# Ledger of designs, part 64: peptides against a protein of PDB entry 6NYY

Target 1, 212 residues: chain A of PDB entry 6NYY
Amino acid sequence: KHFEQAIERVIGGLEKKTQVLQPEEKKTVAYHEAGHAVAGWYLEHADPLLKVSIIPRGKGLGYAQYLPKEQYLYTKEQLLDRMCMTLGGRVSEEIFFGRITTGAQDDLRKVTQSAYAQIVQFGMNEKVGQISFDLPRQGDMVLEKPYSEATARLIDDEVRILINDAYKRTVALLTEKKADVEKVALLLLEKEVLDKNDMVELLGPRPFAEKS
Target 2, 212 residues: chain A of PDB entry 6NYY as posed
Amino acid sequence: KHFEQAIERVIGGLEKKTQVLQPEEKKTVAYHQAGHAVAGWYLEHADPLLKVSIIPRGKGLGYAQYLPKEQYLYTKEQLLDRMCMTLGGRVSEEIFFGRITTGAQDDLRKVTQSAYAQIVQFGMNEKVGQISFDLPRQGDMVLEKPYSEATARLIDDEVRILINDAYKRTVALLTEKKADVEKVALLLLEKEVLDKNDMVELLGPRPFAEKS

## One batch from the design tools (peptide; aimed at target 1 D47 Y63)

Design b2_p30_5_s2 (made by RFdiffusion4, then SolubleMPNN; from b2_p30_5, 17 letters changed)
Fold by OpenDDE base, seed 5:
Structure b2_p30_5_s2 (fold): chain B 212 residues (1-212), chain A 30 residues (1-30)
Amino acid sequence: as target 1 above (212 residues)
Amino acid sequence: EDEEFQKLLDEILERIKKREELGIPTPVLY
């Protein structure tokens, strides 16, 4: 309990209990966070879920918190599952509400960053090939790209393909698990915070052995 | 107990930092 709260404060920021969400916004957040939680539950290479919350904290209106594994090397498959987990909120909103909100902005940023890194830093795309370039950090002067405009267009196209593939995979998963997303969302609306045990009670044991 | 806790917290923070450097999603999704 104290450990989880300390990690939560460091990673998620301070609780903003004074921020009252409208009932419809709170519902949207609950289904968004349930999407992250359920996607992470059923994706082999996702990190273990610690907590899911619809209490506003730090930069978010809700959050799903995971325990990071000690891992230095990542496969394409592992990075794809992480992209799918990150898209879980947006996909849940689409499935349940038929609309998208601004709530997924940070998720889309993370997915975009991961996709570019896979293609231009890790050489994980067959069309772009075995290349590695430094991505401009926010605030770095855009150094001249060490590749042609044709290569830039190819990179942009392959990034879009990779993100769309992750999105489609997430849609398929959360459509299959739609009832589970709803169970988690409804319980979030009741309890505001769920832990791993609540998820086990709702969904059963996670299908993947936790690599400690 | 407090030292073990702090050590574990430091390890988690280091893992987060390394993931961010690799463009891997953070352990918190909003």
Scores: peptide ipSAE 0.218, ipTM 0.703, DockQ to the pose 0.722
OpenDDE base, seeds 1, 2, 3, 4: peptide ipSAE 0.164, 0.028, 0.027, 0.052; ipTM 0.689, 0.584, 0.587, 0.604; seed 3 fails the geometry check

Design b2_p30_5_s3 (made by RFdiffusion4, then SolubleMPNN; from b2_p30_5, 14 letters changed)
Fold by OpenDDE base, seed 3:
Structure b2_p30_5_s3 (fold): chain B 212 residues (1-212), chain A 30 residues (1-30)
Amino acid sequence: as target 1 above (212 residues)
Amino acid sequence: EKEEFEKFLEKLKERIKKLEELGIPTPIHF
């Protein structure tokens, strides 16, 4: 208990007990977090789910928490599954409400950053090729890009393609698992917090062996 | 126990930091 709260403060930030969500906002958050949780459950290369919550913490209105593996090398497939998991909230909102909210802004930022890193830093795109350039950091003077404007446009296009592919994959997954997303969302609205055991009871065991 | 937990938390922070440095989506999704 004390240890779990310490982990939550370190990773999720401080609990925002003063932030009261309206019932419709709380419902939106529940389906958003359920989307992350279910996507992570059924994606092989996603990290194991530890906790999902609709209690506001730190920068979020809810969260899904995962245990990161000790890993130093990532494949393109592993990065794609992580992008899909990150898109799970937005995709769930679209599937259930037919609307796009600002709630997924941080998720979209993370997905965008990952896509640029894959293409520009890791050389993981066949059209752009085996290149590696440093991405400008926030606050760095935009020095001249080490590549042409044509290459810049190609990079931007391939980033968009990669994100759209991850989005489509997530839509397919969460559409197939729509009933599971709803079960998780409804249980979140009841309990506000779910753990791995709640997910196993609700969805069955995760279909992938957790490499310890 | 407490020291082992502090070591666990530090390792977890280091893992998260490495993911962020690589532009990999973090273990917490909001």
Scores: peptide ipSAE 0.191, ipTM 0.728, DockQ to the pose 0.733
OpenDDE base, seeds 1, 2, 4, 5: peptide ipSAE 0.190, 0.146, 0.188, 0.130; ipTM 0.719, 0.699, 0.708, 0.686; seed 5 fails the geometry check

Design b2_p30_5_s4 (made by RFdiffusion4, then SolubleMPNN; from b2_p30_5, 13 letters changed)
Fold by OpenDDE base, seed 3:
Structure b2_p30_5_s4 (fold): chain B 212 residues (1-212), chain A 30 residues (1-30)
Amino acid sequence: as target 1 above (212 residues)
Amino acid sequence: EEEEFEKKLKEILERIEELERLGIPTPVVY
């Protein structure tokens, strides 16, 4: 308990007890976080879920927390599943409410950064090829791009394709698991916080063996 | 027990930093 709380404070930030969400906002957050949780549950290469919460913290209105694996090498397939998990909140909102909110801004930023890194740092795109360039850091003077404008356009196009593929995969998954997303969301509205055991009770065991 | 706790916390934080450095989606989503 004390260990989990310490990790939660460090990773999630401080609890915002003074931030009261309207019932409709709380509902939106519950379905958003349920989308992340369920996507992570049914994606092979996602990290194991530790906790999902709709209690506001420093960085957000809710969160899903995963246990990072001791892994130094990532495959394209693993990175795709992580992108899908990250899109789970946005996709859940679209499936259940038919609308998108600003709540997924950070998720979209993370997905965008991952897509660019895969294409321009890791050489994981066949059309762009085996290239590796440093991405400009926030605040670095955008020095001359080490590639042509034609290559820049190709990179941008392939980033969009990769994100759209991840999005479509997430839509397919959460549509199939729509009832599970709703179960998790409803239980979140009741309990505000769920752990791995709550998820096992609600959905059954995760279909992927935890790599010990 | 406290030493083991601090060690485990440090390992988790280092792992998160590594994932962020690689542009891999973090183990916490909002």
Scores: peptide ipSAE 0.225, ipTM 0.745, DockQ to the pose 0.756; fails the geometry check
OpenDDE base, seeds 1, 2, 4, 5: peptide ipSAE 0.206, 0.213, 0.217, 0.201; ipTM 0.725, 0.741, 0.737, 0.727; seeds 1, 2, 4, 5 fail the geometry check

Design b2_p30_6 (made by RFdiffusion4; failed a check: too like the target's own chain)
Pose (drawn by RFdiffusion4):
Structure b2_p30_6 (pose): chain A 212 residues (1-212), chain P 30 residues (1-30)
Amino acid sequence: as target 2 above (212 residues)
Amino acid sequence: FIPDSFHERELEILEQQAEEAVERGELEKH
């Protein structure tokens, strides 16, 4: 047990128990984190989940703890299910509320950087073609693009087609599973954390083979 | 909140895949 609190502390950050939220904020953060929990539960190539919390941990209001699959060959489908898990947060607080918050900003930076990487860096696109470019990192102040402007126009169009196909796939997921999202978040308001076991108590066994 | 460390590890794997695909001639580099 003392080891599992260390794995979480290194990945997650400091865990602020006293930084309370308003009752209309905890209701939002719970629906946001349930989105991540339920979409990560029903998708096939998504990571197996360890723990979902609504307690503020580091630069965040909620916290999700995943077990990333050690694999060296991501396919096209294995990257879409990682995107559809990440976007699940905004989708759940949009189905239930209709208002969208600024809390999904770090969820959208991962989706953006995992779309440029498929199109520009790897060859996962038809319109751009099988062309690889050295994509700049965050600490790399980009001087000029290694390709034309019409190509940049072609890339940013395809990123918008890619994310809005990941968005629609997740809206079609958390409406079919709309009641299960509400089951998860109402326990998150009661018990501020959920292990894997009490998600099996809610949702039954996960319907995919998972190696632990 | 999902930690960035998982995303950074994903990008490193994609970079290594792209380099191997270029050495195999499956991709063109510019």

Design b2_p30_6_s1 (made by RFdiffusion4, then SolubleMPNN; from b2_p30_6, 16 letters changed)
Fold by OpenDDE base, seed 1:
Structure b2_p30_6_s1 (fold): chain B 212 residues (1-212), chain A 30 residues (1-30)
Amino acid sequence: as target 1 above (212 residues)
Amino acid sequence: MIPDVYFDKMLEILEEQARKAIEEGKLKYV
């Protein structure tokens, strides 16, 4: 118990018990986090869900915690599924409410960062080619980009395409699993915190064998 | 929300993967 709480504090920040969400805000958060949880559940290359919570922590109003696999390599498919999982909250809000809240901005930032990394650093895009550009880390003096304006435009276009593809994939998945997203969201509103066992009881076993 | 640590670790792994690919001649550094 104490160890899990310590990990949760490191990962999600301190619980903000003083932050009282309005019922409609709490509902939005529940469906947002349910989107992350369900997307990760049905994506083969997503990491296993450990916990999903609508209790405000740090800068977030809720969170989904995953157990990352110890891996030293990522495939394009793995990165795509991770992007889809990350978009799950935003997509859920769109499906259920027809609107996107500011809470989804951080997820979009992370997806964007991942997309740029794939294209610029890992050469995972055929149009850009098998080229790695050394991008200045966030906080380093913005040295001149090591590539031309034409290359910059190409990168931006391919990043947009990749994000849009991940978005469409997530929309398709969560539309198919809409009833499951709702089940998870409703249970979150009741329990505020769900673990892997709650998800198994609600959705059945995850359709992918966990590599033990 | 997906925790920052989850993405930070991913990016670290990806950076190392890219470094190795460059060293192996599979990726061109520009």
Scores: peptide ipSAE 0.311, ipTM 0.824, DockQ to the pose 0.856
OpenDDE base, seeds 2, 3, 4, 5: peptide ipSAE 0.267, 0.251, 0.280, 0.285; ipTM 0.814, 0.771, 0.817, 0.830

Design b2_p30_6_s2 (made by RFdiffusion4, then SolubleMPNN; from b2_p30_6, 15 letters changed)
Fold by OpenDDE base, seed 1:
Formats: structure tokens, sequence, C-alpha cells
Structure b2_p30_6_s2 (fold): chain B 212 residues (1-212), chain A 30 residues (1-30)
């Protein structure tokens, strides 16, 4: 209990019990977090869900926490499923409400950063090739981009393609699993916090063997 | 929301992976 709460505070920030969400805002958050949870549940290469919560913490109104596998190498498929999982909240809002809230901006930023890393640093794109460019880290002096403007445009285009592919994959998945997203969202509105066991009870066992 | 630490750690791992691929001659560092 205390150790888990300490980890949760480090990961999600301090609980903001003073932030009272309106019922409609709370509903939006529940469906957003349900989108993350369900996407991660049905994506083979997504990390196992540890906890999903609609209790406001830090900068977020809710969160989905995953247990990352101890691995030092990632495949393109693993990175794609992680992107899809991260888009799950935004896609859920679109499917259920026909609108996207500002809560999805941070997830989109993370997806964008991951896409750039894949294309620029790992050469995981056939058009860009087996080339690794040093990306300036946030806070490094804007060193001149080690690539031409033409290469920069190519990278930007390929990043957009990758994000769009992940988005379409997530839309397809959560549309198929729409009823499951709703079940999770409704249970979140009741319990505010769900763990892996709640998800198993609600959705059945995750269809992928957890590599211990 | 997905916590920042989840992506920060990923980016660190990816950076290391890229460095190792460059050392092995499988990736060209420009």
Amino acid sequence: as target 1 above (212 residues)
Amino acid sequence: MIPDVYFDKLLEILDKQAEELVKKGKLKKV
C-alpha cells in the first residue's frame, strides 16, 4: 500500500482531492482512461495494465499506469502498439463524444516524440533509411540540424504517416471493442480506480500471455 | 493520461539502442 502510493505519486503526481470535476468532465475522463486501458488490453505488444484511475493527479485528470517489461531492445511492432495505447484516450473521446478535449494534448505530444525518435534515431523508416540523427534534447542549444531542410521535411512527413497509421489502428481497435470501452468507463465512474483484476473480471483474461 | 516517466524511460532505452546499433554498423550516425 504505502510503497505503491509512493510510486503512484512519483509517476502521476500528488492526488488533487480539492479539484472537483463536474459530472460531465468526470465522464469524459472516464471514457478517456478507458480508451487507454482497453487499447493496452487488446494490443499484443502493449505493456500490461497495472492501474487505471480517474482521480486527478498532478497535471492529469486521470491516468493509466502500465508495468513496463524489462527490455533493452524494442521492435517496431512494440513501439507501434505503445503509440496506439497512448492514442487510446483521444480516440475514445472521438468515438463516444465526437470531440477531442485538451486532456489529449499531452498524449499526442508523447506519441509525436516517440514517432520522431523512431524515424530519426533508429532508422526504422525505409524512406529516411538506416540513418541516425542526433535529436537535440529539450534544453540543448538548438544546434544546427545535422540534416538538410529536404531531409527535415521528409522526416516530418514520415512522422505524420506513422502517427496517422497508429491513429487508424487505434480507431479500428476501439471501434471493435466499443462495448468494452463503455464497460470500463462505467465501472471507473463507480469505483474511480481499477486494477488488473477488475479488468479481468470485466473483460476476461488478457488474450496475450504475460511474459513473466 | 500516460505518465511522463513511461515515455522518458522509453526514449532513454531507444537512445541506447540506437547507440548500440551504430557501434555494430547497423545504423549510420550522421
Scores: peptide ipSAE 0.276, ipTM 0.793, DockQ to the pose 0.877
OpenDDE base, seeds 2, 3, 4, 5: peptide ipSAE 0.236, 0.238, 0.031, 0.235; ipTM 0.782, 0.788, 0.422, 0.799; seed 4 fails the geometry check

Design b2_p30_6_s3 (made by RFdiffusion4, then SolubleMPNN; from b2_p30_6, 14 letters changed)
Fold by OpenDDE base, seed 2:
Structure b2_p30_6_s3 (fold): chain B 212 residues (1-212), chain A 30 residues (1-30)
Amino acid sequence: as target 1 above (212 residues)
Amino acid sequence: SIPDVYFDKLLEILDKQAKEAVEKGELIRV
């Protein structure tokens, strides 16, 4: 318990117990986090879900916490599923509300960063090729891109394609699992916090064995 | 939302993996 709370503070920040979400906001957060949870549940290469919460913490109004495996090598498939999982909140909002909120902006940023890393750093795109460029870190003055403007445009296009593909995959998944997203969202509205056991009780066992 | 720590760690791992791939000649570092 104390150890879990310490981890939650590190991961999610301090609980903002004073932030009372309006019912409509709470509903939006519940469906958003349910989208993450359900996407991760039904994606083979997603990390196992530990906790999903709609209690405001740190910078967020809710969070889905996963146990990252001690993994030092990622496949393209793993990275795609992680992107889809990360898009799950935004996609859920679109499916259920026909709109997206600013709450998904951070997730989209993360997805974008991952897509650029895959294409630019790891050469995971056939059109760009097996080339690795150093990406400027956040805050580094991008003085000179190590590639031409034509290459930059190509990268931007391929990043967009990759993100769109991940988005479409997530839409397809969460549309198929729409009832499960709703079940999770409704239970979140009731309990505010769900763990893996709650998800198993609600959805059945995760269809993919947790690879240790 | 997904916590920052997951992506920060991921990007770190990808950077390391990319460097190793370059060292092995699997990627061209430009």
Scores: peptide ipSAE 0.312, ipTM 0.834, DockQ to the pose 0.907
OpenDDE base, seeds 1, 3, 4, 5: peptide ipSAE 0.240, 0.216, 0.230, 0.297; ipTM 0.795, 0.780, 0.788, 0.837

Design b2_p30_6_s4 (made by RFdiffusion4, then SolubleMPNN; from b2_p30_6, 13 letters changed)
Fold by OpenDDE base, seed 3:
Structure b2_p30_6_s4 (fold): chain B 212 residues (1-212), chain A 30 residues (1-30)
Amino acid sequence: as target 1 above (212 residues)
Amino acid sequence: MIPDVYFDRLLEILEEQAKKAVEEGKLKKV
């Protein structure tokens, strides 16, 4: 208990018990976090879900906590599933409410950073080629890009394509699993926090064997 | 929200993977 709470504080930030969400906001958060949880549940290369919460913490109004595997090499497929999991909240909001809130901006930023890294640093795009560029770190004065403006435009286009592909994949998945997203969201509204066992009880066992 | 720790660590691992791929001649550093 105390150890788990300490880990939760490090990962999710401090609980903001003084932050009272309006019922509509709480509902939005529940469906957002349910989207992350369900996407991660049904994506083979997503990390196993440990906890999902709609209790405001740190910078977020809710969070989904996963157990990352110690992995030193990632495939394109693994990175795509991680992108889809990250888009799960935004996609859930679109499916259930027909709108996207500002709460999904951080997730989109993370997806965008991952997409740029894949294309620019790792050469994971056939059009850009097997090239690796140093990405400027946040705060470094980007003096000159080591590539032409034409290459910059190509990179931006291919990043957009990759994000859109991940988005479409997530829409397809969460549309198929819409009833499961709703079940998770409703249970979150009741319990505020769900663990892996709650998810197994609600959805059945995760379809993918946990590689220990 | 997905915690930052998952993405920060991912980016670090990816950077290391890229460096190794360049050293192995699989990627061209520009």
Scores: peptide ipSAE 0.327, ipTM 0.838, DockQ to the pose 0.887
OpenDDE base, seeds 1, 2, 4, 5: peptide ipSAE 0.322, 0.284, 0.304, 0.221; ipTM 0.831, 0.809, 0.823, 0.790

Design b2_p30_7 (made by RFdiffusion4)
Pose (drawn by RFdiffusion4):
Structure b2_p30_7 (pose): chain A 212 residues (1-212), chain P 30 residues (1-30)
Amino acid sequence: as target 2 above (212 residues)
Amino acid sequence: HLGDTFDATLTAEENVELYREKLEEAEELY
């Protein structure tokens, strides 16, 4: 048990128990983290889930703990299911509330960077073609693009097609599973954390083979 | 905040290595 609190501390950050939220904020953060939990539960190639919390941990209001699959060959479908899991947060607080918050900003930096990487760096697109470029990192102040402007126009169009296909796929997921999202977040307001076991108590066994 | 430790700017081998480094840090802390 003392080891599992270390794995979480290194990955997650400091866990602020006293930094309380308003009752209308905890209702939002729970519906946000349930989006991540339920969409990660029903998708096939998404990571197996360990723990979902609504307690503030580091630069965040909620926290999700995943077990990333050690694999060296991501396919096109295995990256869409990671994207559809990340976008699940905004989708759940949009189905239930209609208002969208600024809390999904770090969820959207991961979606954006995983879209440029498929199109520009890998060869996962038809319109751009099978062309690889050295994509700049965050600490790399980009001087000029290694391709034309019409190509940049072609890339940013395809990223918008890619994320809005990931968005619609997740809206079509958390409406079919709308009641299960509410089951998860109402326990998150009661018990501020959920292990894997009490998610099996809610949702039954996960309907995919998972190696632990 | 997500604890998946995935980074799209890194190769697949570097992501596995990053996760193992985090486990080694967690063993040292334990």

Design b2_p30_7_s1 (made by RFdiffusion4, then SolubleMPNN; from b2_p30_7, 14 letters changed)
Fold by OpenDDE base, seed 3:
Structure b2_p30_7_s1 (fold): chain B 212 residues (1-212), chain A 30 residues (1-30)
Amino acid sequence: as target 1 above (212 residues)
Amino acid sequence: MDGSLWDPLLTPEENVERRRKALEKALELY
């Protein structure tokens, strides 16, 4: 219920006015960042964690830094794991606090953007992929839009489905790894900054070979 | 106004390009 409503707000452009970010408790930030970190650790196609911090920088109360892969082409599976990692903070907050903060809303926007791109740009959805938009060539006056309001609704529905699937996957993962999220969060509260070595010490080696 | 991410006022190409940029920005955060 709360998740679907949040998706609808992001997709539907019902930007409720920027609720003034109430100062997130340092604890909430630690568990949020731990959720990202642990999700990234156990998702094969997620980028490896370099650093996680609960020290406020700029507009963020915390951040996780990853080693980006020099990759120009992403599979559906890779994009799904990245979506799950992005949802990790929100899911952690839900598991540990039963509430979602405003930090989790920004992550949901990112996930929504990714989901839309997969469906519309990459043709990664069978229902929408059957909609061959004869993309008018650059320069043709598209007098008639090749897509109906019904098509736009279908796209939004499939975006919601994809985000929900990523969310469920993230919930399953972080529920299984709940103790690991707790360990990372507690150590973040102590050290404020963790690196890859701290994560290896806490969780063991990442179960996926680092693509050097 | 339909809050669809697929803006019916834009061309399909414009929508794709807009969403590409959004995805790239999202991916750069990792």
Scores: peptide ipSAE 0.039, ipTM 0.612, DockQ to the pose 0.089
OpenDDE base, seeds 1, 2, 4, 5: peptide ipSAE 0.014, 0.015, 0.009, 0.025; ipTM 0.449, 0.438, 0.296, 0.613; seeds 1, 2 fail the geometry check

Design b2_p30_7_s2 (made by RFdiffusion4, then SolubleMPNN; from b2_p30_7, 13 letters changed)
Fold by OpenDDE base, seed 2:
Formats: structure tokens, sequence, C-alpha cells
Structure b2_p30_7_s2 (fold): chain B 212 residues (1-212), chain A 30 residues (1-30)
């Protein structure tokens, strides 16, 4: 318990118990985090969910904590499932509210960065080919792209395709599991914090064996 | 907001290392 709280403080920052979310904001956060949690539950290559919370921490209004696998090599399929899990919050908001909030901006950024990394760093796109270029760090002046403008356009197009495919996959999943997202969101609104046991109680055992 | 420790700008190895460092920091707070 204390160790988990320490990890949460390191990852999410200090609890802002004084930050009272408006009821509609709290509802949005609950469905957003439920989307992440349910997507992670039903995606084979997603990291196991440890905790999901709608208690504001640091700069966040809610969070889902996962146990990352001690894995150094990721397949394209694994990265896709991670993208889908990351999109789960936004997709949940779209399914339940028909609108997208600013709360998904960081998730979109992460997904976008992952898609670019897959295509330009890991060579995971057949059209772009076996290329590996360092992505400019945030704040680095992109002085010279190591590829042609034609290649840049191709990269941008393939990034959009990859993100759209991940998005569609997430929409399909969370639409199928819409009732489960609702259950998790409602329980989050009640308890504010859920653990793996709460998820098992709501959804049943995770359908994928935790690779030890 | 996902409390995902995954940084897509880092290599998978660097992400794992970052996570291990976070765990070590958490252990110091315990």
Amino acid sequence: as target 1 above (212 residues)
Amino acid sequence: MSGDVWDPLLSPEENVQKYRELLKEAEKLY
C-alpha cells in the first residue's frame, strides 16, 4: 500500500485533494479513464492495469497505472495495442459524449510520437522502408530532415494511416465493450480509485495470461 | 491522462530503464 502510493506519487505527482472537479468534469474523467482501463484489459499486448484513479494528481485529472513489462523489444502488434490503449480515453469520450475534450491531448501526442517512431526509427512500415532516423527532441530546431520532402509526405501519410487504424480498432473494441466501460466509469465515480481486483470483479478475469 | 511511463521518444530499453529508476525512487519513499 505505501509502496504503491510512493509509485503513484513518483508517476502522477501529489494528490490534489483540494481540487474539486465539477460533476460533469468528474464524469468525463471517469469515462476517459474507464476507456483506458477497459482497452488495456481486452488488449493482449497491453500492460497489466494496476490502478485507475479519477483523483486529480499533479497536472492530471485522472490516471491509469500499468505495470510495464520488463521487455526491451516490442513488436508492431505490441505497439499497436499500446496505441489503442492510449486512445482508449479519447474513444470512450467520443462513444459516450459525442465530443472530444482537451484531456486527450497528451494521449494524442503520445500516439502520434509512437506512430512516427514506428515508421522512422523502427522501420516498421513497408512503404517507407527500413529506415532509422533520430526524431528531433522537443525543442530541437529541426534544421535538416535526413530524408526528402517526398519521403516526408509519405511518412506523414503513413503516420496518419497507422493512427487511424489504431483509432478504428479502439472504437471497435470499446463499442463492443461499451457496457464494461460504463460499469468501470460508474464504479470510478463511486470509489474514485479502482485496482485490479475491482476490475476482475466487474469484468471477470483478464482474458490474457499475464506473461510472467 | 494515462499514467503510462512509456515515452515514445525513448527506446524500449530506455523506457524500461526509466521505469526501473522510478521504482527505485518509489522504494526510497517507502
Scores: peptide ipSAE 0.018, ipTM 0.476, DockQ to the pose 0.811
OpenDDE base, seeds 1, 3, 4, 5: peptide ipSAE 0.015, 0.018, 0.016, 0.017; ipTM 0.466, 0.465, 0.455, 0.481; seed 3 fails the geometry check

Design b2_p30_7_s3 (made by RFdiffusion4, then SolubleMPNN; from b2_p30_7, 12 letters changed)
Fold by OpenDDE base, seed 4:
Structure b2_p30_7_s3 (fold): chain B 212 residues (1-212), chain A 30 residues (1-30)
Amino acid sequence: as target 1 above (212 residues)
Amino acid sequence: MSGDLMDWTLSPEENVERYRKALEEAEKLA
């Protein structure tokens, strides 16, 4: 307990106990986080869920905490599943509310950055080819791109394709698992925090063997 | 709303290192 709380504090920031969400906001957060949790549960290459919470921490209104795999090498398939998991919140909001909130902005940013990294840094796109360029960090002067404008357009197009593929995959998954998303969301509204055991009780054992 | 506590703007290697550092810090707090 103390160790998990310490990790949450280090990674997620301090709990904002003074921040009271309106009931409708709390509902939105619950379904958003349920989307992340369920997507991660049913994606083979997603990291194991440790905790999902609708208690505001740091800059977030809710979060899903995953145990990162202790691996340094990632496949394209693993990165795709991570993208899908990251899109899970937005997709859940779309499925249940027919609207998108500003809460997914950071998730979209993460997905976008991951897609660019796959294509530009890791050479994981056949059309772009085996290129590796550093992405500008926030605050770095966008120095001269080491590739042509034609290549830049190709990269942008392939990034969009990759994100759209991840989005479609997530929509398909969470539509199939819609009842599970709702179960998780409703329980979140009651308990505010769920762990792996709560998820097992709701959804059954995760269908993928935890690679020990 | 941050869907996860991972920073996907980092490389996989950097994320692993970030996690390792967080664990070390957590152990010091625990």
Scores: peptide ipSAE 0.024, ipTM 0.534, DockQ to the pose 0.638
OpenDDE base, seeds 1, 2, 3, 5: peptide ipSAE 0.021, 0.022, 0.023, 0.022; ipTM 0.543, 0.538, 0.498, 0.524; seeds 2, 3, 5 fail the geometry check

Design b2_p30_7_s4 (made by RFdiffusion4, then SolubleMPNN; from b2_p30_7, 14 letters changed)
Fold by OpenDDE base, seed 3:
Structure b2_p30_7_s4 (fold): chain B 212 residues (1-212), chain A 30 residues (1-30)
Amino acid sequence: as target 1 above (212 residues)
Amino acid sequence: MSGDLEDWLLSPEENVERYRKALKEAEKLL
C-alpha cells in the first residue's frame, strides 16, 4: 500500500482531492479508463495493468498505470497494440455514449506521434519506405523537411491509415468485450481505484503469460 | 483521462530509468 502510493505520487502526481467531478463527468471518466484497462488486458503486447483510477491527479481526471517492460526494441505489432490501448478510452466513450469528449485529446496526440514515429523514424511503412528522419521537436525551427511535399502528403496519408487501423482494431476488441468494459466502469464508480487483483477477480486472469 | 501512460515515446531506456527512479523513491518510503 505505502509503496504503491509512493510510486503513484511520483508517476501520477498529487491527487487533486479538491476537484469534485460531476456525476456525469465521473461516469464518463470511469468508462474511459475502463476502456484503457480492458484494451490493455486483452492486447498481447500491451503493458500489464497495475492500477486504474478515476480520482483526479495533476491535470488528469483519471488514469491507468501500467508496468513498463524493460524492452529496448519494439516491433510494429507491439506498437500497434500500444496504440490500441491508448485509443481504448476514446473508443469506450464512443461505444457507450455515442459522443466524443475533449478528454481523449492527449491520447489522440500520443497515438498521432506514435504513428508518425513508426513511419518516418522507424521505416515501418512499405509505401513510404525505409526512411528515418528526426521529427522536429516542439520549438525547433521547422527546418526544411528532408523530403518532398509529395512524400509529406504520403506520410500524412499513411499516418491516418495507421491510426484508423488501430482505431478499428480497438473498436472490434472493445465491442467484443463490451460487458467487461461495463463491469470495470461500474466497479470504478464504486471503488474509484482498481488494481490488478480487482481486474483478475472481475475478468479472470489476463490471457497472456506475464513476461516476468 | 490523462492516461498517464509514461510518455511511451520516451526511449525505452528513458522509461526504464524513470521506472527505476520511481521504485527507488518508493523504497525510501518503506
Scores: peptide ipSAE 0.031, ipTM 0.454, DockQ to the pose 0.509
OpenDDE base, seeds 1, 2, 4, 5: peptide ipSAE 0.024, 0.019, 0.012, 0.030; ipTM 0.541, 0.518, 0.407, 0.453; seeds 1, 2 fail the geometry check

